# Peptides against a protein of PDB entry 4U39: the designs that were tried, part 46

Target 1, 302 residues: chain A of PDB entry 4U39
Amino acid sequence: SIKVIGVGGGGNNAVNRMIENEVQGVEYIAVNTDAQALNLSKAEVKMQIGAKLTRGLGAGANPEVGKKAAEESKEQIEEALKGADMVFVTAGMGGGTGTGAAPVIAQIAKDLGALTVGVVTRPFTFEGRKRQLQAAGGISAMKEAVDTLIVIPNDRILEIVDKNTPMLEAFREADNVLRQGVQGISDLIATPGLINLDFADVKTIMSNKGSALMGIGIATGENRAAEAAKKAISSPLLEAAIDGAQGVLMNITGGTNLSLYEVQEAADIVASASDQDVNMIFGSVINENLKDEIVVTVIATG

## One batch from the design tools (peptide; made by RFdiffusion4, then SolubleMPNN)

Design b1_p12_3_s4 (from b1_p12_3, 6 letters changed)
Fold by OpenDDE base, seed 2:
Structure b1_p12_3_s4 (fold): chain B 302 residues (1-302), chain A 12 residues (1-12)
Amino acid sequence: as target 1 above (302 residues)
Amino acid sequence: MNITIARLEVGK
């Protein structure tokens, strides 16, 4: 089974966005120290952590409180994760609960033998230096606790959205990018397709790889596949080029008119930008709502 | 280069 755990406010917003977008074949778990915020989760499983420590009032933007809250609730987290083959841990880094609890939850998942993938955001620079420093500590702790860690630099979202985009919309876009990171992988495993991927192949690419880079490209029109692939490999979300990546997960999502030629063209572009000996897994997904749009998600590991 | 191909139909 695949489990997605949203940790704290940002992680739970991302989980809500995943549920709203009908990401299939995954179990959703919402984790928070704030009981009121947790009630707003759409997840089937809702877990309040650190009830004794926080009394449901949240972590007060302190990562040490988030950490201790997860440690207090270790047995409940273990029970919720039991039998998972794969666990996604999603959080916004820089806060209290997400920053502190996500590494503890990830370690619990890893200790249970699940393939553990972190999908987390760095805070925007405008959220201030304290959040950036807290996020750096949380990301460092996540890196030790996961098999693969996808880090989304929120400031790079500002390069792909209009300059007039309201701050609230920029956070919604961060939630959407977190969704795309999880969905781009989960669809490869959980969605019955014409060709099913072996979970062992995904595990080979993601197991003990450390940091991963994610790029997203969207295009329409006659050359949409090539354009989407080029945008993905040059995405501002990539903190580095994907050249030298030993593993690549690629998701190509399009409408009912998505051709095999377009899938191959996009895959060839991504492969050409990767290491010669790259292990590339790619999936094609048909979404009738996209019509003429193609979305390419690239996750590079190694 | 090892390439694994999956084609998924994701209906809403």
Scores: peptide ipSAE 0.012, ipTM 0.511, DockQ to the pose 0.414
Fold by OpenDDE base, seed 3:
Structure b1_p12_3_s4 (fold): chain B 302 residues (1-302), chain A 12 residues (1-12)
Amino acid sequence: as target 1 above (302 residues)
Amino acid sequence: MNITIARLEVGK
């Protein structure tokens, strides 16, 4: 089974976005120290952590409180994650609960033998230096606790949105990018496409790889596959080029009109941008909600 | 159906 666990406010917003987009074949778990915020989750499974420590009043933006809250609730987290083959841990780094609890939850998932993937955000620069410093500590702890860690630099979202985009919409886009990171991987396993991957292929690319980079490209029109692939490998979300990656995972998602030719064309572009010795796996997914759009997600590991 | 694994407790 695949489980997605959203940790703290940002993680729970991402999980809500996944549920709203009908991400298939996954079980959703919402975790928070704030009981009122947790009640707003759309997840079937809701877990309050650190009830004794926080009394449901949240972590007060303190990562150490988030950490201790997860430690207090270890047995409950273990029970919720038990039997998962894969666990996605999603959080916004820089806060109290997400920053502190997500590494603890990730370690629990990994210790249970699940393929553990972190999908987390760095805070925007406008959230202030304190959040950036807390996020750096949380990301460092996540790196040690996961098989693969995808870090989304929120400031790069400002490069892909309109300059007049309200701050609230920038946070919603961060939640959407977290959704795309989880869905781009989970769909390869859980959603039938033109080319299906098994869990063993994904496990080979993602096990004990450390930090990963994610690029996303979306296009329409006659050259949509090539354009989407080119946008993915040059995505602002990539902190570096995908050259030098030990592994590449590619998802090509389209509507019912997605052709095998388009899949091949997109795969060839990503392969050509990768090292010759790269272990590349690619899958295709049919999403009936996509009309004329192709979405290419590239995850570079190692 | 929403499953609450842990009791939601808001301290006084």
Scores: peptide ipSAE 0.011, ipTM 0.414, DockQ to the pose 0.014
Fold by OpenDDE base, seed 1:
Structure b1_p12_3_s4 (fold): chain B 302 residues (1-302), chain A 12 residues (1-12)
Amino acid sequence: as target 1 above (302 residues)
Amino acid sequence: MNITIARLEVGK
């Protein structure tokens, strides 16, 4: 089974966005120290952590409180993650609960033998230096606790959205990018294809790889596959080029008119931008909601 | 509804 665990406010907003976009084949768990915020989650499983420590009033933007809250609730987290083959841990770094609890939850998942993938955001620079410093500490702790860590730099979202985008919409786009990272991987496993990937192939590419880079490309029109692939490998979300990556996961998602030629064209572009000895897995997904759009998600590991 | 139509491992 695949479980997605949203940790704290940002992680729970991302999980809500995943549920709203009907990401299939995954179980959702919402974790928070704030009981009022947790009640707004759309997840089937809602877990309050650190009830004794916080009394449901949240972590007060302190990562040490988030950490201790997860440690207090370890047995409950273990029971919720039991039997998962794969666990996604999603959080907005820089806050109290997400920054402190996500590494603890990730370590619990890894200790249970699940393939553990972190999908987290760095705060925007405008959220202030304190949040950036807290996020850096949380990301460092996540890197030690996961098999693969995808870090989304929120400041790079400002390069892919309109300059007049309201702050609330920029946060919604961060939630959407978190969704795309989780869905890009989960669709490769959870949705049956013409060629069935075994979980062992995904595990080989993602196990003990540390930091991963994620690129996303979206395009429409006659050359949409090539354009989406080129946008993915040159995505502002990539902090480095994907050249020299040891592993690549690629998802090509389109509407009902997605052709095999478009899938091949997109795969060839990503493969050509990767090392000659790269282990690449690609999946093709039909999503009726995309109509004329193609979405290419690239995750480079190693 | 998301339907995966193909999954390929490509070795180079």
Scores: peptide ipSAE 0.007, ipTM 0.420, DockQ to the pose 0.113
Fold by OpenDDE base, seed 4:
Structure b1_p12_3_s4 (fold): chain B 302 residues (1-302), chain A 12 residues (1-12)
Amino acid sequence: as target 1 above (302 residues)
Amino acid sequence: MNITIARLEVGK
């Protein structure tokens, strides 16, 4: 089974966005120290952590409170994650609950033997230096606790969106990029198709790889596959080129008109931008909602 | 419904 655990406000907003976009084949768990915020979650499983410590009033933007809250609730987290083959831990780094609790939850998932993937955001620079410093500590702790850590630099989202985009929409776009990171992997495993990815192959690429980079490309029209692939490998979300990666996971998602030729064309572009000795796995998914759109997600590990 | 239509391993 695949479980997606949203930790704190940003993680829970991302989980809500995943549910709203009908990401299939995953179990959703919402975790928070704020009981009122947790009640707004659309997740089937809702877990309040640190009830004794926080009394449901949240972590006060303190990562140490988030950490202690997860430690207090360790047994409940273990029970909720038990039997998962894969666990996605999603959070906004820089806050209290997400920054402090996500590494503890990730370690619990890893200790249970699940393939543990962190999908987290760095705060925007406008959220201030305190959040950036807290996020750096949380990201360091996540790196030790996960098999693979995808870090989304929120400031790079501002390069993709209009410069006049309201602050609230920039946060919604961060939630959407978190969704795309989880969905780009989960659809390859959880979606029944003509050619399923072996979970063992995904495990080989993602197990104990540390940091990963994610690129996303979207295009329409006659050259949509090539354009989407080129956008993915040149994505502002990539903090470095993918040519140094030891492993590449590629998802090519299109509508019912997605051709094998388009899949191969996109794969060849990503392969040409990768090291010759790279272990690249690609899958293709049909999503009827995309119509003429192709979405290419590239995850570079190692 | 999402359907996986192709998979290829490269580099093995």
Scores: peptide ipSAE 0.007, ipTM 0.409, DockQ to the pose 0.112; fails the geometry check

Design b1_p12_4_s1 (from b1_p12_4, 7 letters changed)
Fold by OpenDDE base, seed 5:
Structure b1_p12_4_s1 (fold): chain B 302 residues (1-302), chain A 12 residues (1-12)
Amino acid sequence: as target 1 above (302 residues)
Amino acid sequence: GKVVRRIQVGIE
């Protein structure tokens, strides 16, 4: 089974966005120290952590409180994650609960033998230096606790949105990018009916790889597959080029008119931008809602 | 050499 665990406010917003976009074949778990915020989750499983420590009042933007809250609730987290083959841990770094609890939850998942993938955001620079410093500590702890860590630099979202984009919409876009990172991987594994996925192949690409880069490209029109692939490998979300990447996961999602030629063209572009000895796994998904749009998600590891 | 594996994913 695949489980997605949202940790703290940002992680729970991302999980809500995944549920709203009908991400299939995954179980959703919402974790928070704030009981009121947790009640707003759409997840089937809702877990309040650190009830004794915080009394449901949240972590007060203190990562040490988030950490201790997860440690207090370790047995409950273990039971909720038990039997998972793969666990996605999603959080907004820089806060109290997400920053402190996400590494603890990730370690619990890894200790249970699940392939553990972190998908987290760095805070925007406008959220202040304290949040950036807390996020850096949380990201460092996540690297040790996961098999693969995807870090989304929120400041790079400002390069892909309009300059007049309200702050609330910038956070919604961060939640959407978290969704795309989880869905881009989960769709490869979880989509019923034609899973010739050896989960061992995904494990080979993602196990003990440390930091991963994510790029997203969207295009329409005659050259949409090539344009989407080129946008993905040059995405502002990439902190570096993928030319040294030894492992690549590619998802290409399109409407009912997605052709095998378009899938191959996109795969060839991404492979050509990667290491000469790259191990690349790619999947194609049909989403009737995309019509003429193609979305390419690239996750580069190694 | 580059190892490219195609995975067939179902319809959403």
Scores: peptide ipSAE 0.034, ipTM 0.673, DockQ to the pose 0.348
Fold by OpenDDE base, seed 3:
Structure b1_p12_4_s1 (fold): chain B 302 residues (1-302), chain A 12 residues (1-12)
Amino acid sequence: as target 1 above (302 residues)
Amino acid sequence: GKVVRRIQVGIE
């Protein structure tokens, strides 16, 4: 089974966005120290952590409280994660609960033998230096606790959105990018395709790889597949080029008019931008809500 | 050689 755990406010917002987009074949768990915020989760499983420590009043933006809250609730987390083949841990780093609890939850998942993938955001610069410093510590702890860590630099979202985009919409886009990172991987495994992926192949690409880079490209028109692929490999979300990556996961999502030629063209572009000896897995997904759009998600590991 | 596995995953 695949489990997605949203940790703290940002992680729970991402999980809500995944549920709203009907991400298939995954079980959703919402984790928070704030009981009121947790009640707003759409997840079937809602777990309040650190009930004794926090009394449901949240972590007060203190990562040490988030950490201790997860440690207090270790047995409950273990029970909720038991039997998962894969665990996604999603969080907004820089806060109290997400920053402190996400590494603890990730370590519990890894110790249970699940393929553990972190999908986390760095805070925007406007959230302040304190959040950025807290996020750096939490990301370091996540890197040790996961098989693969995808870090989304929120400031790079400001390069892909309109300059007039309200701050609230920038956070919604961060939640959407978290969704795309989880879905881009989960669809490769959980969605019954014409060609089933062996979960062993995903494990080969993602197990003990450390940091991963994610790029997203969206395009329309006659060259949409090539344009989407080119945008994905040059995405502002990439902190570096995918050249030299040992593993690549690629998802190509399109409408009912997505052709095999378009899938091949996009895959060839991503492969050509990757190391000569890259292990590349790619999937194609048909989303009827996509009209003329193609979405290419690239996750580079190693 | 690049191992490219084509997986057509899911009609949502």
Scores: peptide ipSAE 0.030, ipTM 0.666, DockQ to the pose 0.360; fails the geometry check
Fold by OpenDDE base, seed 4:
Structure b1_p12_4_s1 (fold): chain B 302 residues (1-302), chain A 12 residues (1-12)
Amino acid sequence: as target 1 above (302 residues)
Amino acid sequence: GKVVRRIQVGIE
């Protein structure tokens, strides 16, 4: 089974976005120290952590409170994650609950033997230096606790949205990018295909790989596959080029008119931009809602 | 050489 655990406000907003977009084949768990915020979660499983420590009033933007809250609730977290083959831990780094609790939750998942993938955001620069410093500590702790850590640099989202985008919409786009990172992987595993992915192959690419980069490309028209692939490998979300990546996961999602030729063309572009000895796994997904759009998601590991 | 594995995921 695949479990997605949203930790704190940002993680829970991302989980809500996943549910709203009908991401299939995953179980959703919402975790928070704020009981009122947790009540707004759309997740089937809602877990308040640190009830004794925080009394449901949240972590006060203190990562140490978030950490202690997860430690207090360890047994409940273990029970909720038990039997998962894969666990996605999603959070906004820089806050109290997400920054402090996400590494603890990730370690619990890893200790249970799940393939543990972190999908987290760095705060926007406008959230201030304190959030950036807290996020750096949380990201460092996540690296030790996960098999693969995808870090989304929120400031790079500002390069792909309109300059006049309100702050609230920039956060919504961060939630959407978190969704795309989880969905891009989960669809490869959870959706029955013509050629099923062996979970062992995903595990080989993602197990103990440390930091991963994510790129996304979207295009329409006659060259949409090539354009989407080129946008993915040059995505502003990539903090570096993928040319040194020893492992690549690629998802190619299109409408009912997605051709095998388009899938191959996109795969060849991504492979050509990767290491010469890259282990690349790619999946194709048909989503009728995309019509003429192709979405390429690239996750580069190693 | 590059190890490329092709996986076709089903229709949603």
Scores: peptide ipSAE 0.032, ipTM 0.674, DockQ to the pose 0.366; fails the geometry check
Fold by OpenDDE base, seed 2:
Structure b1_p12_4_s1 (fold): chain B 302 residues (1-302), chain A 12 residues (1-12)
Amino acid sequence: as target 1 above (302 residues)
Amino acid sequence: GKVVRRIQVGIE
C-alpha cells in the first residue's frame, strides 16, 4: 500500500489538494499538533500528535515541539504506517509541526521498511530568516530519515507565477507543486495502466538516493510535448541541471488526444538531458480536464 | 546504456 502523510499546516494543505484532485490508489493521513487545523483535513485518517505536550494548540512555530510531539505519538504513527510499502511524507518546512515532526515520522516509516519519500517545501524568503533557518534544520533531518527527499524551493514558484500573484495564491501553488511531486510518483505505481510498473523499479531509483530534484513543464499546441519536456528539464524548481542524475521518474499527463508519439518525444528529451547511464521510468496519464495541455513532471535522483 | 522503462498509466 501507498500512504501519504501530510505533516502540519502546509503538509495538510497539500494532502487536501491531492484529495481534491482525486489522486488515486493512496491512503491519506493528516498529522498535526493543532486540533482545529486537523479538523479541516479531508484525509480519512486524522492524527493529533503531542496531545499531552501541546493540548491541541499547535507547536508555536517551534520545531522542537513538533519533534517531541511526534516522539510522544510514536506508537500511533507506527500503527498508522503499518503495512505500507511506500510512504510519502509531505510538509512545509520552516514551521513548528512540519519541520519537527516530519523527520520523526519519516524515520518511523523507514524503520518499518517502507520506501520513504519526503516531498517538502522551503519557505519563501518573505516568510523571514527564522523560517529559512528552521527549514534548513528540518531538511537536514529529513535527508537522514528518508530514502529520497524532494525539496521544492518556494521562491522559484514566484518565477512560474505572475508577479502580481497574491501571496495566498503563491501558497496554493506551493500546495499544487507538492501534489504534483506526490502524484507524479504515485500514479506510476497505483494507477492501473497498459503497462504496470514494478514497484522494485521505483525502489531501485528512489531507495537511499538522498536529495531529488523536481521539474514541471506545461505546454499547449502542436509541439506541446517537446515544449513541456524542455520546460520540465529547465524548470525554475530545479536547483541544478539533471545531467548527472542516475535515476529519473517522469510523468507525462495529457488529455484524451495525447499521442504515443508525444509521450516518446517528451521521454527522449528528458533522457537526452540526463546521465548517459540513467535509469528512467516514465508513465503517461490521460486526464480529460487537460484538453490540449501536456504536463511533464520530472523527478531526478542520484 | 540508458535504461528507459515505459509505463502507460490509466485514465484518471
Scores: peptide ipSAE 0.030, ipTM 0.666, DockQ to the pose 0.365; fails the geometry check

Design b1_p12_4_s2 (from b1_p12_4, 6 letters changed)
Fold by OpenDDE base, seed 1:
Structure b1_p12_4_s2 (fold): chain B 302 residues (1-302), chain A 12 residues (1-12)
Amino acid sequence: as target 1 above (302 residues)
Amino acid sequence: GTRVERIQVGIE
């Protein structure tokens, strides 16, 4: 089974966005120290952590409180994650609960033998230096606790949205990018395809790889596959080129009119931008909601 | 629910 655990406010907003977009084949768990915020979650499983420590009033933007809250609730987290083959841990780094609890939850998942993938955001620079420093500490702790860590730099989202985008919409886009990271991988496992990728193949590429980079490309029109692939490998979300990656996961998602030729064209572009000895996994997904759009998600590991 | 059909191509 695949479980997605949203940790703290940012992680739970991302989980809500995943549920709203009907990401299939995953179980959703919402974790928070704030009981009022947790009640707004759309997840089937809602877990309040650190009830004794925080009394449901949240972590006060202190990562040490978030950490201790997860440690207090370890047995409950273990029971909720039990039997998962794969666990996604999603959080907005820089806050109290997400920054402190996400590494603890990730370690619990890894200790249970699940393939543990972190999908987290760095705060925007405008959120202030304190949040950036807290996020750096949380990301460092996540690297030690996961098999693969995808870090989304929120400042790079400002390069893919309109300059006049309201701050609230920039946060919604961060939630959407977190969704795309989880869905880009989960659809490669949970959706039966013409060629089933064994969970073993995904596990080989993602196990003990440390930091990963994610690129996303979206395009429409006659050359949409090539354009989407080119946008993915040149995505502002990529902090580096993918040419040095040991492993690449590629998801090509289109509407019912997605052709095998378009899949091959997109795959060839990503392969040409990668090392010759790279382990590359390709999945294509048909999503009826995309109509004429193609979405290419590239995750580079190692 | 959106019908998601998957085509997987493993390139070793």
Scores: peptide ipSAE 0.008, ipTM 0.419, DockQ to the pose 0.107; fails the geometry check
Fold by OpenDDE base, seed 2:
Structure b1_p12_4_s2 (fold): chain B 302 residues (1-302), chain A 12 residues (1-12)
Amino acid sequence: as target 1 above (302 residues)
Amino acid sequence: GTRVERIQVGIE
């Protein structure tokens, strides 16, 4: 089974966005120290952590409180994760709960033998230096606790959105990018299609790989596949080029009119931008809601 | 139900 755990406010917003977009074949778990925020989750499983420590009032933006809250609730987390083959841990880094609890939850998942993937955001620079420093500590702890860690630099989202985009919409876009990171992988495993990637292929690419980069490209029109692939490999979300990656996961999602030629064209572009010895796995997904859009998600590991 | 068709293109 695949489990997605949203940790703290940002992680739970991302999980809500995944549920709203009908991401299939995954179980959703919402984790928070704030009981009021947790009640707003759409996840089937809702877990309040650190109830004794925080009394449901949240972590006060302190990562040490988030950490201790997860440690207090270790047995409950273990029970909720039991039998998972894969666990996604999603969080906004820089806060209290997400930054502190996500590494603890990830370690619990890994100790249970699940393939553990972190999908996390770095805070925007405008959120201030304290959040950036807290996020750096949380990301460091996540790297040790996961098999693969996808880090989304929120400041790079500002390069994708209009400069006049309200701050609230920039956070919603961060939730969407977190969704795309989880969905881009989960759809490769959970969604029945013409060619299924097995979990063993994904495990080979993601197991003990450390940091991963994610690129996303969206395009429409006659050259939409090529344009989407080019946008993915040149995505502002990529902190570096993918040419040195040991492994690449590619998801090509289109409408019912997605052709095999378009899939191949996109795959060839991503392959040409990758190392010759790269282990590349790719899948295509049909989403009837995309109509004329193609979405290419590239995850580079190693 | 969203019919998701997967196409795996193996690079041989």
Scores: peptide ipSAE 0.005, ipTM 0.393, DockQ to the pose 0.112
Fold by OpenDDE base, seed 5:
Structure b1_p12_4_s2 (fold): chain B 302 residues (1-302), chain A 12 residues (1-12)
Amino acid sequence: as target 1 above (302 residues)
Amino acid sequence: GTRVERIQVGIE
C-alpha cells in the first residue's frame, strides 16, 4: 500500500490539494499539533500529535516542539504507517510542526521498512530568515530519515507565476507542486495501466538516494511532448542540471490521444540530458482531464 | 480513470 502523510499546516494543505485532484491508489493521513487546523483536513485519517505537550494549540513555530510532539505520538504514528510499502512524507519546512515532526515520522516509516520519500518545500524568502534557517535544519534532518528527499524551493515558484500573483496563490502553487511530486510517482505504481511499473523498479531508483531534484513541464500542440520534456529538464524547480543524476524517474501524463511516439520523444529528450550511465525508468499515464495537455515530471536522484 | 502504461526502457 501507498500512504501519503501530510505533516503540519503546509503538509495538510498539500494533502487537501491531492484529495481535491483525485490522486488515486493512496491512503491519506493528516498529522498536526494544531487540532483546529487538523479538523480542516480532508484526509480519512487525522492524527493529532503531542496532545499532552501542546494541548492541541500547535507548536508555536518551534521545530523542537514539533519533534517532541511526534516522539510523544510515536506508537500512534507506527500503527498508522504499519503495512505501507511506500510512504510519502509531505511538509512545508520552516514552521514548528512540519519542520520538527516530519523527520521523526519519516524515520518511523523507514524503520517499518517502507520506501520513504520526502516531498517538502523551502519557505519563500519573504517568510523571513528565521523560517529559512529552521527549514535548513529540518531538511538536513529529513535527508537522514528518508530514502529520497524532493525539496521544492518556493522562491523558484515565483519565476513560473505572474509577478502580480497574490501571496495566497503562491502558497497554493507550492501545494500544487507538492501534489505533482507525489502524484508523479504514485500514479506510476497505483494507477492500473497496460504495463505497471513494478514497485521494485521504483524502489531501486529511490532507495537510499538522498536528495532529489524535480522538474515539471507542461505543453500543448503538435510538439507538446518534446516541449513538455524540455521544460521539465530546464524547470526553475531544478536547483541543478540533471546531467549528473544516477537515477531518473520520468512520468509522462497525457490525454487519451497520447501517442507512443510522443512518449518515446519525451523519454529520449530526458535521457539525452542525463548521464550516459543513468538508471532511467519512465511511465506513461492517461488522464482524460488533460485533453490536449502533456505533463512531464522528472525526478532526478543521486 | 487514469490509465498508466509502463514502458520499461531497458538501457542496454
Scores: peptide ipSAE 0.009, ipTM 0.414, DockQ to the pose 0.123; fails the geometry check
Fold by OpenDDE base, seed 4:
Structure b1_p12_4_s2 (fold): chain B 302 residues (1-302), chain A 12 residues (1-12)
Amino acid sequence: as target 1 above (302 residues)
Amino acid sequence: GTRVERIQVGIE
């Protein structure tokens, strides 16, 4: 089974976005120290952590409170994650609950033997230096606790949105990018398709790889596959080129008109941008909602 | 339904 655990406010917003977009084949768990915020979760499983420590009043933007809250609730977290083959831990780094609790939850998942993937955001620069410093500590702790850590630099989202985009919409876009990171992997495993990736292939690419980079490209029209692939490998979300990656996981998602030629064309572009010795695994997904759109997600590991 | 196609590109 695949479990997605949203940790704190940002993680829970991302989980809500995943549910709203009908991401299939995953179980959703919402974790928070704030009981009122947790009640707004759309997840089937809602877990309040650190009830004794915080009394449901949240972590006060203190990562140490988030950490202690997860430690207090360790047994409940273990029970909720038990039997998962794969666990996605999603959070906004820089806050109290997400920054502190997500590494603890990730370690619990890893200790249970699940393939543990972190999908987290760095705060926007406008959130201030304190959040950036807290996020750096949380990311470091996540890197030790996961098999693969995808870090989304929120400032790079500002390069792909309109300059007039309200702050609230920039956060919604961060939630959407978190969704795309989870869905780009989960669909390869959970969605039956023409050619399924087995969980063993994904495990080979993602197990004990540390930090990963994610690129996303979307295009329409006659050259949509090539354009989507080119956008993915040049995505502002990539803090570095995919050159030098030891592993590449590629998802090519299209509508019912997605052709094998388009899949191959997109794969060839990503392969050409990767090292010759790269272990590249790709899957194609048919999503009827995309109509004429192709979405290429590239995850570079190692 | 969502159809996933796996193509293993063996880099020769």
Scores: peptide ipSAE 0.005, ipTM 0.399, DockQ to the pose 0.123; fails the geometry check

